# Peptides against a protein of PDB entry 3NZW: the designs that were tried, part 109

Target 1, 212 residues: chain A of PDB entry 3NZW
Amino acid sequence: TTTLAFRFQGGIIVAVDSRATAGNWVASQTVKKVIEINPFLLGTMAGGAADCQFWETWLGSQCRLHELREKERISVAAASKILSNLVYQYKGAGLSMGTMICGYTRKEGPTIYYVDSDGTRLKGDIFCVGSGQTFAYGVLDSNYKWDLSVEDALYLGKRSILAAAHRDAYSGGSVNLYHVTEDGWIYHGNHDVGELFWKVKEEEGSFNNVIG
Target 2, 222 residues: chain B of PDB entry 3NZW
Amino acid sequence: QFNPYGDNGGTILGIAGEDFAVLAGDTRNITDYSINSRYEPKVFDCGDNIVMSANGFAADGDALVKRFKNSVKWYHFDHNDKKLSINSAARNIQHLLYGKRFFPYYVHTIIAGLDEDGKGAVYSFDPVGSYEREQCRAGGAAASLIMPFLDNQVNFKNQYEPGTNGKVKKPLKYLSVEEVIKLVRDSFTSATERHIQVGDGLEILIVTKDGVRKEFYELKRD

## One batch from the design tools (peptide; made by RFdiffusion4, then SolubleMPNN)

Design b2_p18_3_s2 (from b2_p18_3, 10 letters changed)
Fold by OpenDDE base, seed 3:
Structure b2_p18_3_s2 (fold): chain B 212 residues (1-212), chain C 222 residues (1-222), chain A 18 residues (1-18)
Amino acid sequence: as target 1 above (212 residues)
Amino acid sequence: as target 2 above (222 residues)
Amino acid sequence: MPEDVFKDLLNPPAVPKP
């Protein structure tokens, strides 16, 4: 798995791969590793597929309950705290989760929290999470700046996941790409890694370790 | 150390068509190298046009299917006999599986039916309830033998239009029920040849808007 | 239960926040 999220002048970019594995077996190439919690809030999934899918779906329900009770959207801080508190209750039980809660509220602006099953909760501007995270960071950190255009930021997110998919055997399938703004998240498509790789290679003249 | 799990072998396969879905399973039940039964059905009609199989440890599979059937019953009670949709069924099964997250059902679960638009639907689950809707899925002992075949024959993976130098993929299209049945039969006959835990009989449940139909075919009894 | 039966979205420990 490779997931990433970063803040920039235009909001938040979220990009994830879609491969699931069971040992050496590629279980799926089409996993949705982004949960759309509400129109303004996304969760990313890494770790145990069931743990992430179950509890982030649960989180979505909790966020909706908050909205119903409080008559306002839940903050990214509060949403991430709910999840963090939950996994902390299960600390030592063997949950495997690495998630980023990404969203936009009027109070907070564009916000990213990292939450994992070890009890870590971090607010930040840039996170890559998963077995391919270091590969993604290599590309992302090299090209990141706050003043990226939306187009460049989207490409950078996509390109970073592609790099990870190329080097990490446990990442691949496709890139799912999101842009989060004050108006909510926008889905920017599913990009097959096979097709994307060749396109990027040709256009950039990159990936020269691959011939053909 | 106490091992609460057994492995009863077998293989299951789901394929979604345009307006139908199939869920198939062999009928062999085995422990180690001993065939317990040559005809033990593992694919079930659960009502509301939903078919289900949970393949692996048979005791767990049976328990899960029973629980789901009960869930369907209670859903009707609570919602004025409303038909349980396949997507809601999938969510329910996730909760059943994840409810035993720390002592999982040792099964690979597949359900098949029609979505609310009348399109064929197949959902597959890992032992703890991670699930996806897919066009096809193999589960069980010979899943590793069958799944690549399905990738190629259902999803047309690695197939290209002739004369395009591999630049144009074979377009995706729905398969007919006849084509799907052929693929299922070929899958299981092939799997039976290469896996000792697969054989004896093949039961196929076909879900259409008209209900669930069953077909049975003999497999090798070796 | 064998580990290879579960779908994994592998997550190594996160790099500490800079």
Scores: peptide ipSAE 0.213, ipTM 0.798, DockQ to the pose 0.240
Fold by OpenDDE base, seed 5:
Structure b2_p18_3_s2 (fold): chain B 212 residues (1-212), chain C 222 residues (1-222), chain A 18 residues (1-18)
Amino acid sequence: as target 1 above (212 residues)
Amino acid sequence: as target 2 above (222 residues)
Amino acid sequence: MPEDVFKDLLNPPAVPKP
């Protein structure tokens, strides 16, 4: 898995691969590693597929309950804290989760929290999470700046996942891409890694380790 | 060390069509190299036009299917005989599986039916309830033999239009029920040739708007 | 129970079996 999220002048970019594995077996190439909690809040999934899918869906329910009770959308801080508290209660039980809670509220603006099953909760501007995270960081850190255009930021997110998919055997399938703004998240499509790789190679003159 | 799990072998396969879905399974039940039964069905009509199979350790599979059938019954009681949708069934099964997260059912679960738009639907589950809607899925002993074949023949992976120099993929299209049945039969006959835990018989459940139909075919009995 | 029956979205990379 490779997931990433970063803040920039235009909001938040979220990009993820879609491969699931069971040992050496490619279990799926089409996993949805982003949960759309509400129109303003996303969760990413890395670790155990069932753990992430189950508890982030549960988180969605908790966020909805908050809205019903408080008559206000839940903050990114509170949503991430709910998940963090939950996984911390299971500490040592064997849950495997590495998640980013990304969203926009009027109070917080664009916000990213990293939450994992070890009990770590971090607020930050840039996170890559998964077995391919170091490959993604290599591309992302080399090209990141706050003043990226939306177009360039979307491309950078997509391109970073592509790099990870190329080098990490456990990442691949496709890139799912999101842009989070003050008006909510926007889905920017599913990009097959095979097609994307050749396109990028041709346009950039990159990936020269692969002969046509 | 005591192992609470057995492995009863077998293979299951689901394929979604445009207005139908198919869930198939062999009828062999085996422990190690000993055939326990040559006809032990493992694909079940659970009502509400939902068919289900949980392949792996048969005791766990049977338990899970029974729990789901009971869940359907209670759903009717609680919701004035409302039909359980396939997506709701999938969510319910996730909870059944994840409820045993720390002592899992040792099964690969597949359900098939029609979605609310009348389109064929197949959902597959890992042992702890991770699930996905897919066009096709093989599970069980010979899944590794069949799944690549389905990638090629259902999803047309690695197929290109002739004369395009590999630049134009074969377009995705739905298969007819007859085509799907042919693929299922070919899959299981091939798997039977290469895997000792697959064979004896093939039972296919076909779900349409008109209900569930069953077909049976003989497989090698070696 | 074999570990390779569960779907993983690996974080971090799987440790090679000895």
Scores: peptide ipSAE 0.220, ipTM 0.783, DockQ to the pose 0.187
Fold by OpenDDE base, seed 4:
Structure b2_p18_3_s2 (fold): chain B 212 residues (1-212), chain C 222 residues (1-222), chain A 18 residues (1-18)
Amino acid sequence: as target 1 above (212 residues)
Amino acid sequence: as target 2 above (222 residues)
Amino acid sequence: MPEDVFKDLLNPPAVPKP
């Protein structure tokens, strides 16, 4: 898995691969590693597929309950705290989760929290999470600027996942791409890694370790 | 050391069509190298036009299917006989599986039916309830033999239009029920040749708007 | 239960088995 999220002048970019594995077996190439909690809030999945899918769906329910009770959208801080508190209660039980809670509220603006099953909760501007995270960071950190255009930011997110998919055997399938703004998240498509790789290689003259 | 899990072998396969879905399974039940039964159905009509199979440890599979069937009954009681949708069924099964997260059902679960738009739907589950809607999925002993074949023949992976130098992929299209049944039969006959835990019989449940139809075919009894 | 029956979205990289 490779997931990433970063803040920039235009909001938040979220990009994830779609491969799931069971040992050496590619279990799926089409896993949705982004959970759309509400129109303004996203959760990413890394670790145990079931753990992430179950508890982030549960989180969605808790967020909806908050909205019903408080008559306002839940904050990213509060949503991430709910999840963090939950996983902390299961600390030592064997849950495996590495998640980013990404969203926008009027109060907070664009916000990213990292939450994992060890009980870590971190607010930050840039996170890469998963077995391919170091590969993604290599590209992302080298090209990241706060002042990126939306187009450049989307490309950078996509390109970083592609780099990870290329080097990490446990990442691949496709890139799912999101842009989070004050008006909510926007889905920017599913990009097959096989097709994307050759396109990027041709356009950039990159990936020269592979001869076409 | 005592292992609470058994492995009863077998293989299951789901394929979604445009307005139908198929869930198939062999009828062999084994323990280690001994055939317990040559005809033990593992694909079930659960009502509301939903078919289900939980393949792996048969005791766990049977328990899970029974629990789901009960869930369907209770859903009807609580919601004035409202039909359980396939997506809701999938969510329910996730909860059944994840409820035993720390002592999982040792099964690969597949359900098939029609979605709310009348389109074929197949959902697959891991032992602890991670699930995905897919066009096709193989589970069980010979899944590794069948799944790549399904990728190629259902999803047309690695197929390109002739004369395009590999630049144009074969377009996705729905398969007819007859084509799907052929693929299922070919899958199981092939798997039977290469896997000792697959064989004896093939039961296919076909879900359409008109209900569930069953077909049976003999497999090798070696 | 074998570990390879569960779908994994690995985080962090899998440690090679010795």
Scores: peptide ipSAE 0.228, ipTM 0.791, DockQ to the pose 0.190
Fold by OpenDDE base, seed 1:
Structure b2_p18_3_s2 (fold): chain B 212 residues (1-212), chain C 222 residues (1-222), chain A 18 residues (1-18)
Amino acid sequence: as target 1 above (212 residues)
Amino acid sequence: as target 2 above (222 residues)
Amino acid sequence: MPEDVFKDLLNPPAVPKP
């Protein structure tokens, strides 16, 4: 898995691969590693597929309950805290989760929290999470600027996942791409890694380690 | 040490068509290399046009299916005989599986039916309830043998239009029920040849808007 | 129960089996 999220002048970019594995077996190439919690809030999945899918769906329910009770959308801080508190209760039980809670509220603006099953909860501007995270960071950190255009930011997110998919055997399938703004998240499509790789290679003149 | 799990082998396969879905399973039940039964159905009509199989440890599979059937029953009681949608069924099954997260059902679960738009739907689950909707999925002993075949024949992976120098993928299209049945039969006959835990019989449940139809085919018995 | 039956979105890569 490779997931990433970063803040920039235009909001938040979220990009993820779609491969799931069971040992050396590719279990799926089409996993949705972004959970759309509400129109303004996204959760990413890394670790145990069931753990992430179950608890982030549960989180969605908690967020909805908050909205119903408080008559206001839950903050990203609070949403991430709910998840963090939950996984902390299971600390030592064997949950495996590396998640990013990304969203926008009027109070917070665009916000990213990293939450994992070890009990870590971090607010930040840039996170890559998963077995391919270091590969993604290599590309992302090299090209990241706060002042990126939306187009460039989207491309950078996509390109970083592509790099990870190329080098990490546990990442691949496709890139799912999101842009989060004050108006909510926008889905920017599913990009098959096979097609995307060749396109990027041709357009950039990159991936010269591959002949074709 | 005590091992609470057995493995009864077998293989299951789901494929979604445009307005139908199929869920198939062999009828062999085995422990290690000893055949317990040559006809033990493992694909079930659960009502509401939902078919289900949980392949792996048969005791766990049977328990899970029974629980789901009971869930369907209670859903009707609680919601004025409302039909359980396939997506809701999938969510319910997730909860059944994840409820035993720390002592999982040792099964690969697949359900098939029609979505609310009347389109074929197949959902697959890992032992602890991660699930996704897919066009096709193989599970069980010979899943590793069949799934790549399905990738190629259902999703047309690695197929390109002739004369395009590999630049144009074969377009996705729905398969007819006849084509799907053929693929299922070919899959299981092939798997039977290469896996000792697959064979004896093939039972296919076909879900359409008109209900569930069953077909049976003999497989190799060695 | 074998570990390879569960779908993983690995973070980080699983430790190799002995």
Scores: peptide ipSAE 0.207, ipTM 0.782, DockQ to the pose 0.185

Design b2_p18_3_s3 (from b2_p18_3, 7 letters changed)
Fold by OpenDDE base, seed 4:
Structure b2_p18_3_s3 (fold): chain B 212 residues (1-212), chain C 222 residues (1-222), chain A 18 residues (1-18)
Amino acid sequence: as target 1 above (212 residues)
Amino acid sequence: as target 2 above (222 residues)
Amino acid sequence: MPPDPFADLLNPPAVPKP
């Protein structure tokens, strides 16, 4: 798995691969590692698919209850705290979760929280999470700027996942790409890694370790 | 060390068509190297045009299917006989599976039916309740043999239009029920040849708007 | 032994090694 999220002047980019593995077996190439909690909030999945899918869906229900009770959308801070508190109750039980909760509220602006099953909750500007995270960071950190255009930011997210998919055997399939703004998240498509690789190689003159 | 789980072998597969879905399973039940039964159905009509199979440890599979059938019954009681949608069924099954997260059902679960638009739907589950809607999925003993074949024949993976030098992929299209049945039969006959836990009989449940139809085919009795 | 029922786990997040 490789997931990433970063803040920039235009909001948040979220990019994830879609491969699931069971040992050496590729269980799926089409896993949705972004959970659309609500129109304004995204959760990412790394670790146990069931743990992430179950609890992030549960989180969606809690967020909806908050909206009904408070007549206001939940903050990213509060949403991530709900999840963090929950997983902390299961600390030591064997949950496997590495999640990012991403959203844009008027009060907070663009906000990313990392939440894992160890009880860690971190606010930050840039996170890469998964077995391919170091490969993604290599590309992302080298090209990241706050002032990126939306187009450049989307490309950078996609390109960083592609790098990880290329080097990490446990990452691949496709890149799912999201842009989060104050008006909510926008899905920017599913990009097959096979097609994307050759396109990027040709356009950039990159990936010269592969002879095409 | 005590192992609470058995493995009863077998294989299941689901394929979604345009306006139908198929869920198939062999009828062999095995423990270790001993055949317990040559005809033990493992694909079930659960009502509301939902078919289900939970393949792996048969005791767990049977328990899960019974719980789901009961869930369907209660859904009708609580919602004035409203039909349970396939997506809602999938969510319910997730909760059934994840409710035993720390002592999982040792099964690969597949359900098939029609979505709210009348399109074929297949949902697959891991033992702890992660699920995905897919066009096809194989589960069980011979899943590793069948799934690559389904990737090629249902999803047209690695197929290209002739004369394009591999630049144009074969377009995705729905398969007819006849084509799907052929693929299912070929999958199971092939799997039977290479896996000792697959064989004896093949039961296919076909879900359409008109209901659930069953077909049976003999497999090798080796 | 039946394969680990948890084998379908997505790769755990790489916790930054201390």
Scores: peptide ipSAE 0.024, ipTM 0.762, DockQ to the pose 0.311
Fold by OpenDDE base, seed 5:
Structure b2_p18_3_s3 (fold): chain B 212 residues (1-212), chain C 222 residues (1-222), chain A 18 residues (1-18)
Amino acid sequence: as target 1 above (212 residues)
Amino acid sequence: as target 2 above (222 residues)
Amino acid sequence: MPPDPFADLLNPPAVPKP
């Protein structure tokens, strides 16, 4: 798995691969590693598929309950804290979760929290999570700046996941791409890694380790 | 070391069509190298046009299917005989599986039916309740033998339009029920040749808007 | 937790670099 999220002047970019594995077996190439919690809040999945899918869906229910009770959308801070508190209660039980909670509220602005099953909760501007995270960071860190255009930011997110998919055997399938704004998240499509790789190679003159 | 799980072998396969879905399973039940039964059905009609199979440890599979059938019954009681949708069924099954997260059902679960638009639907689950809607899925002992075949024949993986220098993929299209049944039969006959835990009989449940029908085919009995 | 050979994994999470 490779997931990433970063803040920039235009909001948040979220990009993830879609491969699931069971040992050496590729279980799926089409896993949705972004959970759309609500129209304004995204969760990402790394680690155990069931753990992330179950608890982030549960988180969605908690966020909806908050909205019903408080008559306002839950903050990204509060949503991430709910998840963090839950996984902390299961500390030592064997949950495997590496998640990013991404959203945009008027109070907070664009916000990203990292939450994992070890009980870590971090607010930050840039996170890559999964077995391919170091490959993604290599591309992302080298090209990131706050003042990226939306187009360039989307491309950078997509390109970083592509790099990880290329080098990490446990990442691949496709890139799912999201842009989060104050008006909510926008899905920017599913990009097959095979097609994307050749396109990027041709356009950039990159990936010269692979003979065209 | 104590192992609470058995392995009863077998294989299951789901394929979604445009306005139908199929869920198939062999009827062999085995422990180690001993055939317990040559006809032990493992694909079930659960009502509301939903078919289900949980393949692996048969005791866990049976328990899970029974729990789901009960869930369907209670859903009707609580919601004025409302039909349970396939997506809601999938969510319910996730909760059944994840409710035993720390002592999982040792099964690969597949359900098939029609979505709310009348389109064929197949959902597959890992033992702890991760689920995905897919066009096709093989589960059980011979899943690794069948799944690559389905990738090629259902999803047309690695197929390209002739004369395009491999740049244009074969377009995705739905298969007819006859084509799907053929693929299922070919899959199981092939798997039976290469896997000792697959054989004896093939039962196919076909879900359409008109309900569930069953087909049975003989497999090798060796 | 008993090993589950059928469990799907999305690879282990790692703490992001600061």
Scores: peptide ipSAE 0.026, ipTM 0.746, DockQ to the pose 0.328
Fold by OpenDDE base, seed 3:
Structure b2_p18_3_s3 (fold): chain B 212 residues (1-212), chain C 222 residues (1-222), chain A 18 residues (1-18)
Amino acid sequence: as target 1 above (212 residues)
Amino acid sequence: as target 2 above (222 residues)
Amino acid sequence: MPPDPFADLLNPPAVPKP
C-alpha cells in the first residue's frame, strides 16, 4: 500500500494505490483505499483492509450523528480524535490501521491528521503511509512547494504514487486521486499504473531503469 | 496446540453478467486427505435473489450463512417485507464477519445477485469482513489457479486488439450466461485436475430477474 | 497450519517519518 496526502495553497491532494495483497498473492488490484466519509472529509486506508474499512465507515456514521446533533459539520480534528480514541481502546487487540483523515472546514481550513492503530495521532502538512511510503516521499519531498498550482499538485500526488507502485511490490493497480477544497472533495479519476507509467516515462523521460 | 479451525477444502466462483450473476461451487467436502462427502452443497439461495457461499471451514461457513438468512428474515420484519438489496446485504455480512474480528469465521465469502439497476453483482469478503464489488472472484482451495484465468477471460487482462501491436486493449464486454457457464465449467474441470480438494460435483446458481436457477454437473471423482 | 484468516490484509502501515 501507498497512500499520501499533502496540504498546499489550493487545499489538499489525496492519492492512493489500489493493490491489496495476502503475502505474495495479489488479492485485488481495484481496492478503494479512500473512504468518502462526507462531501468534505476523506479517510485513507493502509494496514488491515477490514479494520480500516469497518472503522472508517463507522467513523462516517459518527460524523453524521455529530452533524445532526450539533447542526454543524464535524471538524477534522474531532473526526480524527473519534477514530483515534476508538483504536486506542483496542490497543493490543491486534488492529492494523494507518489512516489519514483529510478534510476542509471553515474553522480549520485544509487539515490532515494521521491516525494509526498504535494510538498515534498527528496533525501535519505532508504524510505518506504504507509499505511504499518512502518511495512516495522521495518524489513528493523533492517537488513539494506550498505554492503549487492545483494542476501541478494533482500531478505530484499521482506521480508520487506511481513511483511507489514502481518500486514497492505491494503497491500498484491504479492511482485514485482526490482534491479537497472548501467546497468539498473532487475525485480526479482512476489512473491505471501500467498506462500511466508509460505515459509518464515518455513525457518526462523518466524511469530510465526500464528499457522499452 | 488447540486449533479450533478445520479446512474442508472446496472452491467457489462468482461471475457477474449484465443482467445476471452466477455463483458456483464444487460439492467435495474433505478433511486433510479424506473425502467426507462427494455431495455437500455450499452455495445457497438466501432469498431476495441473493445467493451466498462461505468457503473454507464448513462449520463456520454454515454458521455464517444461517446468520445471514436470519438477518434477511429480520430485515423483512423490520422494513415491511422490503427486498434486501445486494449492497445492503454486503454491508450486513461485513458486520456479521467483523463481529467476530478476534475469533474470525475461517471462510472466504462470496455473494451474487442483481443490484438496484438490475445489473449483475458479485461481492467478495475476507474472513474479517473487508468487501469489494467485482465482476468475478474465485475463492477457496483452487482460487489461485482459477483467479488468473478469470482475469484473462472475464476482465480480458493481457488481451489486446489484433494488429495494434499491443497498444489497444481488448474492450470490456459483458459475457452471456452461456459463456459464463462455460467458463465456470472449464474453471472447475481444470481445478479438479490439479487440486485434490476440488471435485465430485459442480453446482451453479444463476440469478436473474426471474429468480434463482440451479444447474449441476459431474466432476472427476478421484 | 490453516491459512492465515487475516491474509487479505493491506500492507501494514508504516509510520510517517518524523
Scores: peptide ipSAE 0.025, ipTM 0.761, DockQ to the pose 0.386
Fold by OpenDDE base, seed 2:
Structure b2_p18_3_s3 (fold): chain B 212 residues (1-212), chain C 222 residues (1-222), chain A 18 residues (1-18)
Amino acid sequence: as target 1 above (212 residues)
Amino acid sequence: as target 2 above (222 residues)
Amino acid sequence: MPPDPFADLLNPPAVPKP
């Protein structure tokens, strides 16, 4: 798995691969590793598929309950705290979760929290999570600037996941790409890694370790 | 060391068509190298045009299917005989599975039916309740043998248009019921040849708007 | 031995390094 999220002048980019594995077996190439909690809030998935899918869906329900009760959207801080508190209650039980809660509220602006099953909750501007995270960081950190255009930021997110998919055997399938703004998240498509690889190689003159 | 789980072998396969879905399973039940039964159905009509199989440890599979069937009944009672949608069924099954997260049902679960638009739907589950809607899925003993075949024949993976020098992929298209049944039969006959835990019989449940049809085919019994 | 029913279908998370 490789997931990433970063803040920039235009909001948040979220990009994830879509491969699931069971040991050496590729269980799926089409896993949705982004959970759309609400129109303004996303959760990402790394670790146990069921743990992430179940509890982030549960989180969605808690967020909706908050909205109904408080007549306002839940903050990213509060949403991430709910999840963090939940997983902390299961500490030692064997949950495996590495999540990013990404969203926009008027109060907070664009916000990213990292939450894992160890009970770690971190606010930050840039996170890569998963077995391919270091590969993604390599590309992301080398090109990241706060002042990126939306187009460049989207490309950078996509390109970083592609790099991870290329080097990490446990990442691949496709890139799912999101842009989060004050108006909510926008889905920017599913990009097959195979097709994307050749396109990027040709356009950039990159990936010269592979003979075309 | 005590192992609470058994492995009863077998293989299941789901394929979604345009306006139908199929869920198939062999009828062999084994323990280790011993055949317990040559005809133990593992694909079930659960009502509301939902077919289900939970393959792996048969005791867990049976328990899960029974619980789901009961869930369907309760759904009708609580919601004025409303038909349970396939997506709602999938969510329900997730909760059934994840409710035992720390002592899981040792099964790979697949359900098939029609979505609310009348399109074929297949959902697959891991033992603890992660699920995905897919066009096809193989589960069980021979899943590793069948799934690559399905990738190629259902999803047309690694197929290209002739004369395009590998630049144009074969376009995705829905398969007919007859084509799907043929693929299922070929999958299971092939799996039976290479896997000792697969054989004896093949039961196919076909879901259409008109209901659930069952087909049975003999497999090798060796 | 039956495959670990707790097998992770996703790669384990690593804590982001600052």
Scores: peptide ipSAE 0.026, ipTM 0.764, DockQ to the pose 0.353

